# Peptides against a protein of PDB entry 5VZU: the designs that were tried, part 92

Target 1, 271 residues: chain A of PDB entry 5VZU
Amino acid sequence: GRTLEDIFHEHMQELILMKFIYTSQYDNCLTYRRIYLPPSRPDDLIKPGLFKGTYGSHGLEIVMLSFHGRRARGTKITGDPNIPAGQQTVEIDLRHRIQLPDLENQRNFNELSRIVLEVRERVRQEQQEGGHEAGEGRGRQGPRESQPSPAQPRAEAPSKGPDGTPGEDGGEPGDAVAAAEQPAQCGQGQPFVLPVGVSSRNEDYPRTCRMCFYGTGLIAGHGFTSPERTPGVFILFDEDRFGFVWLELKSFSLYSRVQATFRNADAPSPQ

## One batch from the design tools (peptide; made by RFdiffusion4, then SolubleMPNN)

Design b2_p17_1_s1 (from b2_p17_1 with T12S V14I A16G L17F)
Fold by OpenDDE base, seed 5:
Structure b2_p17_1_s1 (fold): chain B 271 residues (1-271), chain A 17 residues (1-17)
Amino acid sequence: as target 1 above (271 residues)
Amino acid sequence: GLYVPDLPLMPSDIDGF
């Protein structure tokens, strides 16, 4: 039987071969897109820019990290056989922080899975509620054609009395369990380890992280077939490093800032 | 600015994971 390692090795060889075929066959037909570095905003979690990452078998990739209000986005700068350049490889919801457990419980994949799936359900509920509010707001502008309905006579229905005594329903004040806003300790890194069974190309990843957020990653078959979004965890290590745990794929991608200064890479000022 | 190649899509025939 093929081992998981054999399957990953065969798939890695295939992906490398496909990338080689692409780069070699299309050398004369490559469409080049000019990329600009996104402008930094004061509220950006870290400086936006180019990050080099490893997607397991995909090898070295370049992603542009950008911030869009309460969302962060990783856009593929390098394509691969599954996902072309320009696709949003990761979308991070900065409203949904993930609190990692202690270092011992971080090794438990099922615990991480539980935490991520609970956040996923909250995000789905918020999307459904926000979809209903947007739907109900459009329905009420039916033109009230005020057709004057004729005055049918007021039949005097009779005065039945009786004394309903007011029951003092002493509603106990339901303890509003103040969801303890755990103060965003933005300052102290916590110990970090990958869960057992999460594959990393390199075991040399940061063993301390600042914070984590819920996110979704884009996955697809070869040729961008059946593209879907899978749940994951964005892990901020520092100003220059982040990771993404692909929960369903049980894989980890590490991204490091491209330290190269690109001359004239600034976005043209919006005129 | 950087110029990055847009990689073509392969035909779907390699549905191999």
Scores: peptide ipSAE 0.018, ipTM 0.564, DockQ to the pose 0.535
Fold by OpenDDE base, seed 4:
Structure b2_p17_1_s1 (fold): chain B 271 residues (1-271), chain A 17 residues (1-17)
Amino acid sequence: as target 1 above (271 residues)
Amino acid sequence: GLYVPDLPLMPSDIDGF
């Protein structure tokens, strides 16, 4: 039977071959596009910009992280044999924070899977409800021909009736136990560890994280065949590092900020 | 196969070809 090593070796050979074929096919057809760094906003979770991932089979990958209201996006700056440049490799829903359990329970992949899949179902329900409101809103712009309904006369609403006594309904103040929103301690990261069975290229990942969010990652076959979005977890470690746990793939990708200072990389002001 | 990000294979495992 094929060993896990045989499967990885065959997959690596296939990826290298595909990379070689693509690079060789484009040797004379390189299109360069200028990339602008997105402007930073005060409400951005971290400074937007270029992040590098290093995948064994692909080498160095560059992703642009950007913020779009309550969504974040990782856009591929480098393409690979599976996913072309310009694709959104990750989409993060900043509305759906994932609370990681304690460090002991973080080792349990099934617990992480439960948490992520519950959030996925909520996101799916919200999308269905929002789709219905958008559908019903378009149907009502039939031109209501305002037939001038004739001015029916002001019937005189009459009389005075009297004295109803103030019933002292002493409604007990129900103790609304205000669930104390634990102040988001924005400062101290929680202990972080990958679940058992999640593969990382390196064990050298941050062992503390600030916050996690639900997200989806893009996966595809070679040549961008059968592209689909898989559920995952965006992990913010710090201002310069984030990760993505690919739940179904049982893999973890680490991204680190490109520390290079780019001159004139800011988007031109919209004239 | 599907794209698997961050395959546990190191670049050094590639240099053997």
Scores: peptide ipSAE 0.033, ipTM 0.636, DockQ to the pose 0.044
Fold by OpenDDE base, seed 3:
Structure b2_p17_1_s1 (fold): chain B 271 residues (1-271), chain A 17 residues (1-17)
Amino acid sequence: as target 1 above (271 residues)
Amino acid sequence: GLYVPDLPLMPSDIDGF
């Protein structure tokens, strides 16, 4: 029987062959796009920039990480046979933190799956509620036929007198239950391990993570056929490393910052 | 600035391999 390794090797050979066909069929007409590095903001989770990632069979990919308020985005700089360059390979919801269990329970894929799917359902509910409020707001602009209501005369409202009784309305300061922002233990990483049955290209990933967030990844067939968003976990390891767990694919991608200094990579100032 | 080649999309006809 073909081993899992044989299947991966055959699939890698196919992807290399496809990449060769892609580069050879189009008469070497490489369209070059100029990419600018996104400006860093003080509130960015980490410095935005280029990261090198490893997808299972696709090998080395380059992704631009950028921050957009409460969302982070990974944009493909390198295309592959499935997902072209310029596509958003990952979208991260920075509002929806994933709390990993203890190290023993992190080995349980079903526990991670439960946690992620519960967050996915919350995100879906929030989107439905926000859609209803936007829908009801548009319905009430029936054309108000501006019937010209006649100018009723300004009745002089009488000068009510100065009676300054200081009502001691002892408004009890409503206990703003300061939701105890559990002091973001911003500094101490949690022990991290991949669940059993999640494929990694190698065991050389950080064994400590700072925080995790809900996200979605883009998957497609060859030629960008049937593109879909699959649920996953963005794992921030440190300033220069993050991961993505593709939940349905049971795979892990590690991304490391490209340490190359790019001269003149800043966006031109808007003139 | 970085210049990266766009990978051209293959037409779906290579589903025939």
Scores: peptide ipSAE 0.017, ipTM 0.551, DockQ to the pose 0.403
Fold by OpenDDE base, seed 1:
Structure b2_p17_1_s1 (fold): chain B 271 residues (1-271), chain A 17 residues (1-17)
Amino acid sequence: as target 1 above (271 residues)
Amino acid sequence: GLYVPDLPLMPSDIDGF
């Protein structure tokens, strides 16, 4: 039977060939779209902008990271033979933080898989529950008639009462040693390592991360056939670097900020 | 078939040209 590796190698050769065919055939028929950098907001997890993916078959993948309230999005600026430019390669749910285990347990792919799949099921449940509340609110506004109900004035009453008493009972102070949850020092990165069996293009990835979130990545066949979203982990390393672990694919993608300053790349002011 | 996404080719696979 073909191994996963054989399928990967065959697919990779086809991708290089497709890229070569596209670059050679369409040299005279390129449609350009102007890209604007998203405005930065104070509440953005990091500064939005262009990031280069170091993971790609395609060599250099450029993704725009943007923030949309409790969601972050990676939008492909460079297309590939599977996923065209303008598609959302990653969608990150900033409501669903992933807590990585200790460094020893981070090597266990099954532990990461368990954590991610538990969060995926919570996200699915929340989506199902939120769909039901939107349906019931179309209550029949029946034409309630105009009845002129009158002005009545009523006043008074005053009353009293009383006493009750004293009971002492001196229940013993059980020393519940509240294990002081050491406040997770909000600024220190935790040690980070890829699970065993997760492929990385480069072993030179950051060995500390600030925080992780649940997300989904877009996957497709050639020509954007059968596109689907696969579960993963967004890993924030620093202001200029993030990763995505493709759980089902056992792959890691590292993204680094494009340091180039673009003149006139600001979005036009909303009219 | 398992749609292997266009997994980003590892650079190790380019050394075959």
Scores: peptide ipSAE 0.026, ipTM 0.635, DockQ to the pose 0.043

Design b2_p17_1_s2 (from b2_p17_1 with G1P T12S L17F)
Fold by OpenDDE base, seed 4:
Structure b2_p17_1_s2 (fold): chain B 271 residues (1-271), chain A 17 residues (1-17)
Amino acid sequence: as target 1 above (271 residues)
Amino acid sequence: PLYVPDLPLMPSDVDAF
């Protein structure tokens, strides 16, 4: 029977062959597009820019991280056999923070899965409600031809009198226990470990994270077949590193900032 | 049979290795 190693070797041979076919079919005719770095905003979670992933058989991937209000986006700068360049490999909902459990419970994949899926259902509900408001708002701008309703005479409603009995109903002030919003301790990272059964290319990932958010990743078959969004967790480690846990795939991708200073990479100011 | 999840739907063909 084929060993796991045989299956992996065959898959790697197929990927190398695909890479060879793609490289050879285009007769080295590569189309280059100029990329501009997104402008940094004060409200951006970290500085936007280029990040390097070293995951998969494809090796080096480049992703542009950008911020769009309450969303972050990873856009593929390098394509692969599944997801072409210019696609949004990850979309992060900065409204939906993921609270990781303690380090012991972080090893439990089912606990992470529960937390992520509960957030996914909230995001789906918010999308359904927002879709209804956008639908109802368009229906009401029918021009109501204000037919001039004839001025029916104001019947003088009589001024009934003043009986002012002050009922002293001393309603006890129910102690609204203001759930103290624990001040978002933006400063202290928490211990971080991947769940058991989540694959990473290497064990050399940051063991402390600043914060996590719900997100979706784009997955597809070879040639961008059957593209879909799968739930995951964006892990912010620091200013220069983030990860994405692909929940359904049980995989982790690590991204590190490209430290190169680019001359003339800033977007031209909109004239 | 160890169901190796066929990794056909990856963000890339994620770490076969």
Scores: peptide ipSAE 0.019, ipTM 0.623, DockQ to the pose 0.044
Fold by OpenDDE base, seed 5:
Order: C-alpha cells, then sequence, then structure tokens
Structure b2_p17_1_s2 (fold): chain B 271 residues (1-271), chain A 17 residues (1-17)
C-alpha cells in the first residue's frame, strides 16, 4: 500500500515532469497574450488583480481575480495539465456568505461540509426557480387566431341554491422570519483554521479571516478531461490574500496578491 | 499556452494509484 503522501509525491513528480516537458517542447511555440488588469469598481469586495496561488502539491499558479456584480471569478493565467490557462478555476457567489463556526468547530470537516452543502442546495433551488420564471415568460405570446366559432345557444340549466355559511378561518400570518441579512460588517476578522484532513501546501496561512462565501472550483483530469465544478469555500483574509477550500478534494489553495506593478496593464478604456 | 501543475488528486485518482 502506497501512503497518500507517496501518491501525492509521485503525482507531484509526474506533474513537474509534465510541466517540464510542456515548457521545453513549447519553448519555440509560446503564444504571448497581453493580460489587462480588470478595472476596479467601488462595490468590489477587494481590488481585482493578479494573485499567486499555491495549490497544495501542485506548485505556483497565477490567477486573475475579477468581480462581476454578485459574483467573483478566479481565471487561470497559468494553465496546468488538467486545466488550461483562461479557464475559471474558481467562481464565487457573493450572495451566499458562509459563516464559519468557532475555532473548535472549524476543525470539524463534517461541520464545514454540512454548511457548504446546505448553501449548495439553496443555490440549486434558486437556479431552478429562476429557470422556471425565464421559461414561463416566453410561452404566452402564441397568437391565438380565435376563429369565431358560431354561438350555438345551449340551454339554461337551473340555479341550485345559496347556502352561505362564512367560516372565518382566521389563519394566523406565519411570521416569515426574514433571515436577517446581517450587514457585511467588513470590520472584525474572525479566527480561522483549516479543518482536520484538509491538505495545504504548508501551514503558513492567515489565522484570521474577514468573511467567507460559497463558491465552486473547476476540476478536470489530465488534458482537461471530464471538467466539472466542485463546491468550495472562498475565504477572504485581507485586501491581498484569499483562500479556496476545495471541499470534495479536501484541499486548500492560498492566493496572495502579486505586488509587481505592471506598467501599461490597465485595460484600454472602451473607446 | 503555459501550463503549471494540476489540481489536487480526485479521490478517484488516489484510488487509481
Amino acid sequence: as target 1 above (271 residues)
Amino acid sequence: PLYVPDLPLMPSDVDAF
């Protein structure tokens, strides 16, 4: 029996070898794409830009973080053998905040899993309901050419009687406990720890976080085979750091802002 | 395109080794 560590080590060696083969074979075929930094908006959770990711055993990646209304996206700037550059490695739903429990309960992977899966089910229900409203709105505009079928005078069947007892069923208005949208108090960081059994590249991650959101990560086999989205947690640590917990993979990726100022990296103003 | 090493092994990939 190989240990999980042996499997990760062999896989890391294979991935390093694949990366070496790809970089060496493509040395003459490098297509350079100019990257533009996304424009910052006042409502952006943090400044958009380039972040250096560490995916456990998988080394160093560059991700562009951008904001799209109530969604954030991490776009791969560096590809990997599973997921090409330009793919959305993470997609964050800024409507679905995750509240982490205390540090003791944060160590419990099953508690985090429960919280994330409950949010996933809500997101799925909202998508189904929104899909039905969009479907029903298109169906009604069939022009009923009402051909005037002739008025045959069918007979007066008789008026059975009136008995009118008004049952005053005083239905008490069920207090819909409006789930208080606790305003995103941006202020106080909470203590943060990874659940037991979540793999990180190192234990050097921020031990306090501002807020967490539901999100999905993209996963695939080698060569971008069977790409799927897996549930996870986006963790905002500060203005320059965020994490993503890949729930099903039991892994954590830490992202740190690239501090390099790129000259002329601003998106051209839409002319 | 530049490729950087992959996502964590799926449980299925761990079972494949």
Scores: peptide ipSAE 0.026, ipTM 0.611, DockQ to the pose 0.096
Fold by OpenDDE base, seed 3:
Structure b2_p17_1_s2 (fold): chain B 271 residues (1-271), chain A 17 residues (1-17)
Amino acid sequence: as target 1 above (271 residues)
Amino acid sequence: PLYVPDLPLMPSDVDAF
């Protein structure tokens, strides 16, 4: 029978052949678009820009990381046989921080899965509640039949009644227990390890992470068939490195900043 | 044919089966 190794080699050969076909079809009218780097904002988690990632069998990919308020986005600059360029390969919810357990429990894939799926359920609930409020607000614009209500006469201004004593209703300011924003421990990152059974291209990933967030990754079949969003974890290692754990895929992608300086890569100022 | 989206089949994913 074919070994799993034989299947893997055949699959890699097919991918290389597909890549060769796509790149060698010179008869395709290639539309080049200029890429502009996103402007950096003070509130951005890290400087936005180009990152190089390894997407398993696809090899080296380029992703643009950008920040959009409480969301971060990874946009494919390079396409692959599954997901074309310009698609959002990752979408990160910066409202939903993932707290990793201790290093021993980080090795447990089921524990990570539990944590991520609990956050996914909260995100779904928030989306449903926000959808209901938006739905109920639209229902009340029944057609105001503009019945011309007759001009009722100006009733005269009633006189200033006297000085009611200020009741000192000392309404105790309810202690809004400001949920103590645990001071963002801008400290040394926490120890990090991939769960057992999460595949990585190599063992050369940072063993310390600053922050983790809930996110979703885009997956699709060849030719962008059946595209779907899978849950995952965005892992910020440092200013120049982040990872994404693809939970359902049991895979890890490491992204490193492209250190090349691009002249005139800034978006033209909106005139 | 399970069109597994070409998820990074890592060589290590092959060794795990």
Scores: peptide ipSAE 0.024, ipTM 0.625, DockQ to the pose 0.042
Fold by OpenDDE base, seed 2:
Structure b2_p17_1_s2 (fold): chain B 271 residues (1-271), chain A 17 residues (1-17)
Amino acid sequence: as target 1 above (271 residues)
Amino acid sequence: PLYVPDLPLMPSDVDAF
């Protein structure tokens, strides 16, 4: 039988060969597009810009992180044999923060899976409700013909009676200790570990994260066949590092800021 | 087989071999 190692080795060779074929075939057909860095906004979770991912057999990938109100987006700057450049590799919903459990329970993949799937269901419900509100808002412009409401007669409800018993019982007001919602310390990192069975290229990922959000990642076959979105977790480590856990794939991508300064890479000011 | 940047093979593709 083929071992898992044999399958991975053959597939790595296929990806290298595909990359070589594409590079060689497109040498005469390379369309260079100018990339503009998104302007930084005060409300951005971190500074937008270019991040490098070094994962799997694809090697070095460049992703542009940008913020769009309550959404963040990772756009592929480098294409691969599966997903071409310009595609949105990750979409992050900044409305749906994921609270990771304690460090012991973070090792349980089923616990992370439960949390993510619950958030995915909430996102689906909100999309359905928002679709209904947009639909119902068009239907209610029917002319309110003010039909005159006929004066229904005031039925005199009868005055029944009296009885007065004074029972004393002075039950002490149990101090409902309002569990002080510990202000989610938006600034202290929590201990972070990947769940058991989530593949990482290396163990050199940050062991502390700032916050996590629900997101979806793009997956596809070779040549961008059957593209679909799979659920995952966006993990903000710091100003220069984020990760994405691909839940269904049991994999983790680490992205680090490109420290290179690009001259004239700023987007033209919207006139 | 569906692929992501991180994984050459889906787990389902591994179980097929």
Scores: peptide ipSAE 0.033, ipTM 0.640, DockQ to the pose 0.056; fails the geometry check

Design b2_p17_1_s3 (from b2_p17_1, 5 letters changed)
Fold by OpenDDE base, seed 5:
Parts: structure tokens; sequence; C-alpha cells
Structure b2_p17_1_s3 (fold): chain B 271 residues (1-271), chain A 17 residues (1-17)
């Protein structure tokens, strides 16, 4: 029987071969898109820009990180056999911070899965509620046809009486255990380790992180077949490094800032 | 600006694989 390792090796060889065939076939007919670096905003979590990612099977990829209010996006600059260039490989919800447990419990994949799936359910509920509010707001502009319905008379219903005995219901003040907002330690790096069974291309990833957020990653079959969004964790390590844990794929991608200075890469000022 | 290749979709089947 094929081992899981054999299947992964065969799949990796297939992906490399597909990438080679693809790059070789299109070498003479490449359409080039000019990309611009996103302008930095004061509210950006880190400086936007190009990051080099290492995906297990796909090798080296380039992703543009950009910020869009309470969302961040990783856009593929390098395509692969599954997902073409220009696709949003990751979408990060900056409203939904993930608190990692202690270093011992971080090794438990089921604990990370629980935390991520609870956040996913909250995101789903918020999307449903926001969808209902947007739906109800459009319904009320029915035309008020002012038909003057006639004045039917005042029937005097009678006055029955008074006995308001005040029951002193001494409602004990239920101790609202204020869920102690653990102060967001915005400044100190938390010890970080991948869960057991999460595949990394190498063990050379940052062992401290600043913060984590809920996100979704794009996955697809070869030729961009059956594209779907899978839950994951965006991990900010520092100003120049972030990771993404693909929860369902049990994989980790590390992204490092491209340190190359690109002349004239700034977005044209909106005229 | 950087020029990045616009990578087409790979066929779902490569002839011979």
Amino acid sequence: as target 1 above (271 residues)
Amino acid sequence: GLYVPDLPLMPSTIDGF
C-alpha cells in the first residue's frame, strides 16, 4: 500500500512537474502585469508589501499583503497549478483575534481546532445578523396609500379597580463575573510552536509571535477546480514575518518580507 | 512597478499524467 509519505512525494513531484511544464510552455508568451505596492496607512497592522511564502508542495511563492480596514488580504503574485496569480490566498479578519494557549497546549491540534472553529461560528453568526439587518431595511418603503377609513365610535369600556400590593421581589444581584479581558499584551511576544501534526516545510519558524487572527485560506484542485475557503490562523511574528496555519490541511506557511527596494513601485497617487 | 507574469490556469489534466 502507498504510505502517506509516498502519496505526498508523488503529489509534490506532480506539482513540481506541472509547474515546470507550465512555466516552460508559457516562457515565450508571458503576459506581464504591473503591480504597485499598497500605500501604508496609520492603522495598518504592519507595513503592507511583498512577502515570500514557502508552501510545502508549491515551493516559493510571492504574496502581496494589504490592509482593508478591519481585514487584511494576501494576494498571490506567483500563481501555482492550483491557484492562479491574482487570487486572494488568505483573507484575515482583524476583528477576530485568536488567543493562543500556553506553549504546552499549543502543541495540541484539537485545542487550536476548537479555538478556530468557535471563532468561525461567531463570524458566521455576525454575517447572518448583518445580512438580516440589510434585508429588513429595504422592506419598509411600501407606498402609504392614505385611504381615509371612517371614524367608528368610542365604546366606553369600564373602569375596574385598584389593588396594587407592591411585592418586594428582592432580586439578588447576580454576580456578573466580568470575564476578565486578559489585557492584550500588545508588546510582549508570546512563545509559539506549531501543533503536533501540522506540517511545516522546515522547523525554522519564529518561536515567538505578537498576535494571531482568524482567517480563511483559498484552496483548490489543479486548474483552480472546486475553489473553497478553509479556516485558518494568521500569525503575526514581527514587522517582516507572518504565518498562516491551514487548519483543515494541517499545514503551515511562513511568509517573510521581500527586502528588495523596488524603484517606482509606489501606487500612483489618486488624481 | 514590478512586472509579474500572469500565470494561466493549469489544465485539470496534463496529457500523460
Scores: peptide ipSAE 0.021, ipTM 0.542, DockQ to the pose 0.406
Fold by OpenDDE base, seed 3:
Structure b2_p17_1_s3 (fold): chain B 271 residues (1-271), chain A 17 residues (1-17)
Amino acid sequence: as target 1 above (271 residues)
Amino acid sequence: GLYVPDLPLMPSTIDGF
């Protein structure tokens, strides 16, 4: 039988060979595209920018993190044999925070899976409901045949009588259900550990996280075949580090901010 | 198979080979 080590060596050789083929086919016009850093907004969860992913088999990947209202996106700056540059490798729904359990229950993959799948089902329901409202709104523009309604004469406005009875409408103070501001414990990180059976390249990941959100990751075969989105967890560790748990793949990717200062990387001002 | 940039280290037990 092939050992696991043999299978890993064969896959690594195939990936190196594919990388060599892609890099040797440079006889094709290399289209350089200038990448601009997205402007930082006050409401951005962290400063947008370039992050370095440390992937096992593909080596170093660069992802641009950007914020789009209540969504964040990781866009591939570096392509790989599966997913080309410019694809959205991760999409994060900042509306759907994931609450991690205590540190003991975080080791249970089935508990994390349950939490993520419950959030996925809520996101699916919200998308179905929003699709129905958009569908019903289009049906009522039947062509109003503009029947020329005949000019009915101006009926005289009846004189408003002055009856000034002050109705003491005792407006019951509507119970402002004070949406319990769950005190944004935004400051104290929660202890963090990967579930048992989730693979990481290194155990050198932050053991404390600030926030987690539902997200989806893009997966594909070689040559971007059969691309699909899988459920996952975006984990914000700090201003310069985030992770993504690929739930179905049982894998974890760590992303660290590229500390390089780029001169003139700002988007040109809209003229 | 479907791959991500991080091929999860295929768990040592490939059920089925």
Scores: peptide ipSAE 0.031, ipTM 0.613, DockQ to the pose 0.047
Fold by OpenDDE base, seed 4:
Formats: structure tokens, C-alpha cells, sequence
Structure b2_p17_1_s3 (fold): chain B 271 residues (1-271), chain A 17 residues (1-17)
């Protein structure tokens, strides 16, 4: 039977062949698009910019990280045989923070899976509710012909008076246990480890993370066939590194900031 | 199957292409 090694070897050969076919087909027609770095905003989780993923069979992948209010996006700058350039490889919901358990429970894939799937269900519910509000708001702009409802006479309802005595029911102030907002310790990262059975291409990933968020990653077959979004976890390690755990795929992608200073890469001010 | 972004490393010899 084919070993796992045989399957990986065949798959690597196929991807090398695909890369060769794609590069050879494009030898005569390279379309260059100028990319501008998004302007940094004070509310951005980290400085937006170019990040390199050490993706396996595709080599060096470049992703643009950008912030869009309560969403972050990873946009493919380099395409691969599955996901073409310009696609949103990851979409991060900054409203839905993932709380990682302690380091011992982080090794449990089923615990991470539970946490992520619960957040996924909340996101689906919010999308359904927001879809209904947007639908109902459009229906009410029917021109209400203001039929002049005739002024029916104001019947003077009589002023009945009497002095109901205030009963002093001394309702005890129920101690509203103020849920202590655990101060967002913005400073000290949480110990981080991948769950057992999540494949990392490199064991040299950061062992401390600042924050995690719910997100979705784009997956597809060769030639962008059957594209779908799979649930995952965006992991902010530091200002220059983030990861994405692909939950259903049991894989982890690490991204590191491109440290190159680009002159004139800033978006032109909107004139 | 659906291919995932995090496929096994192309050997570093191909990282330049």
C-alpha cells in the first residue's frame, strides 16, 4: 500500500510540476500589479504590512495583513496552485477573541475544537440576526400615503385623585457581582503550544502569544476548485509574527513580517 | 482533496523560485 511518505512524495512532485507548468506558461505574460501598503491606524492590532509564510510545497508565500474595523484580512500577494493571488487567505474576526486554556489543556485538540466551534456558532447567529435587520429596513419605505386621519375629539378623561400610601418595601439591594473585567494584561503573553495532532512545518514557533481571535481560512483544490472557508484561530505572537491554526485541517501556518523597508510603498493620499 | 496552505516544505533549494 502507499505509505504516508509515498503520498507526500507524490504530492510534492505534483506541486513542483504544477509550479513548473505555471511558471513556464507565464514566461511570456507576467502581469505586474503595484501593491501599496495599507496606512497604519492607531486602532490596528499591529502595524499592517507584508508577512512571509513559510508554506510548504509552494515555497515563500507573501500575505498582506490589513485591518478593516473589527476585521483583519490576510490577502495573498503570491498565489499558489490552490489559492490565487488577491484572494483573502484568512479573515479574522477581531470581535471574537479566543481564550486559550492553560498550557496543559492547549495540548488537547478537542478542547481547542470545542472553543472554536462555539465561537463559529455565535458568528453564524450574529450573521443571521444582522441579515434580518437589513431585510426589514428596506421593506418600510413604502410611501405611507398620509391619509389625514380625522381629528377625533379629545375626550377629557377625568382626574381621579386618591392618595395611595407608599409602602416602604425595603427590597434588599441584590449584590450585582460586578463580573471583574480581568484587566487585559496587554503586556505578558500567554504560554502557547500547538495541540497534539496539529501539524507544524517547523517546531520553531513562538511559545508565547499575546492574543487569539476566531477566523476563517480559504481552502481550495488545484485551480481554485470548490473554494470554501474553514474555521481557525488567528494567533498574534508579537508585532512581527502571527499564526493561523487550520482547525479542520489540523495544520498551523506561521507568518513573519517582511523586514524590508519599502520606499514609496505607502498608498497615495486620496486626492 | 482540498489542499491546505501549509503543505510540507518544498526543500529550501526551491525557496528561491
Amino acid sequence: as target 1 above (271 residues)
Amino acid sequence: GLYVPDLPLMPSTIDGF
Scores: peptide ipSAE 0.033, ipTM 0.604, DockQ to the pose 0.044; fails the geometry check
Fold by OpenDDE base, seed 2:
Structure b2_p17_1_s3 (fold): chain B 271 residues (1-271), chain A 17 residues (1-17)
Amino acid sequence: as target 1 above (271 residues)
Amino acid sequence: GLYVPDLPLMPSTIDGF
């Protein structure tokens, strides 16, 4: 029988061959697009820009990280046999922070899976509720004909009832100082390790992470067949490094900032 | 056909394909 290693090797050869066929076919049809770096905003989690990642078997990929309010996006600058350039490889929901457990429990894939799937369900509920509010808000502009119903004056009266007893008992209000959950200082990194059974191409990933968020990754078959979004975790390590855990695929992609200075790569200011 | 996602890891046998 073919081993998993044999199947993996055959698949790696197929992907290399596909990459070669695509690159060789595109030699006649190279669409050069000028890439503009997104403008940096003060509220951006890190400086937007180009990141290099090791994505699965494709080797080196270039992704543009950009921020869009409470969302971040990784856009493929390099295409591969599965997903063409210009596709959003990752979408990050900056509203849904993932709190990683302690280092021991981070090794448990089922614990990470539970946390991510709970957040996925919350995101689905919020999308359903927001769809209902947008639907109901259109229906209620029925013209309120404010018929001026007349001010009938009804007067009625009186009753007095009485008495006074003063009982003192000065029960001290126990100041339940609600321990204000100190906003987990967004700057203190926590120890980080990949769960058991999550593959990384490089074991030399940062062992401390700054924060994590829920996200989705795009996956597809060869030739962009049956594209779908799979749940994952965006991991911010520092200003120049982030990762993505592909939950269903049990894989980790590490992205590092491209330090090259690009001349005239700034987006033209919207006039 | 093995739906091999972009990631070289074959999804562990999803029993169906």
Scores: peptide ipSAE 0.026, ipTM 0.609, DockQ to the pose 0.047

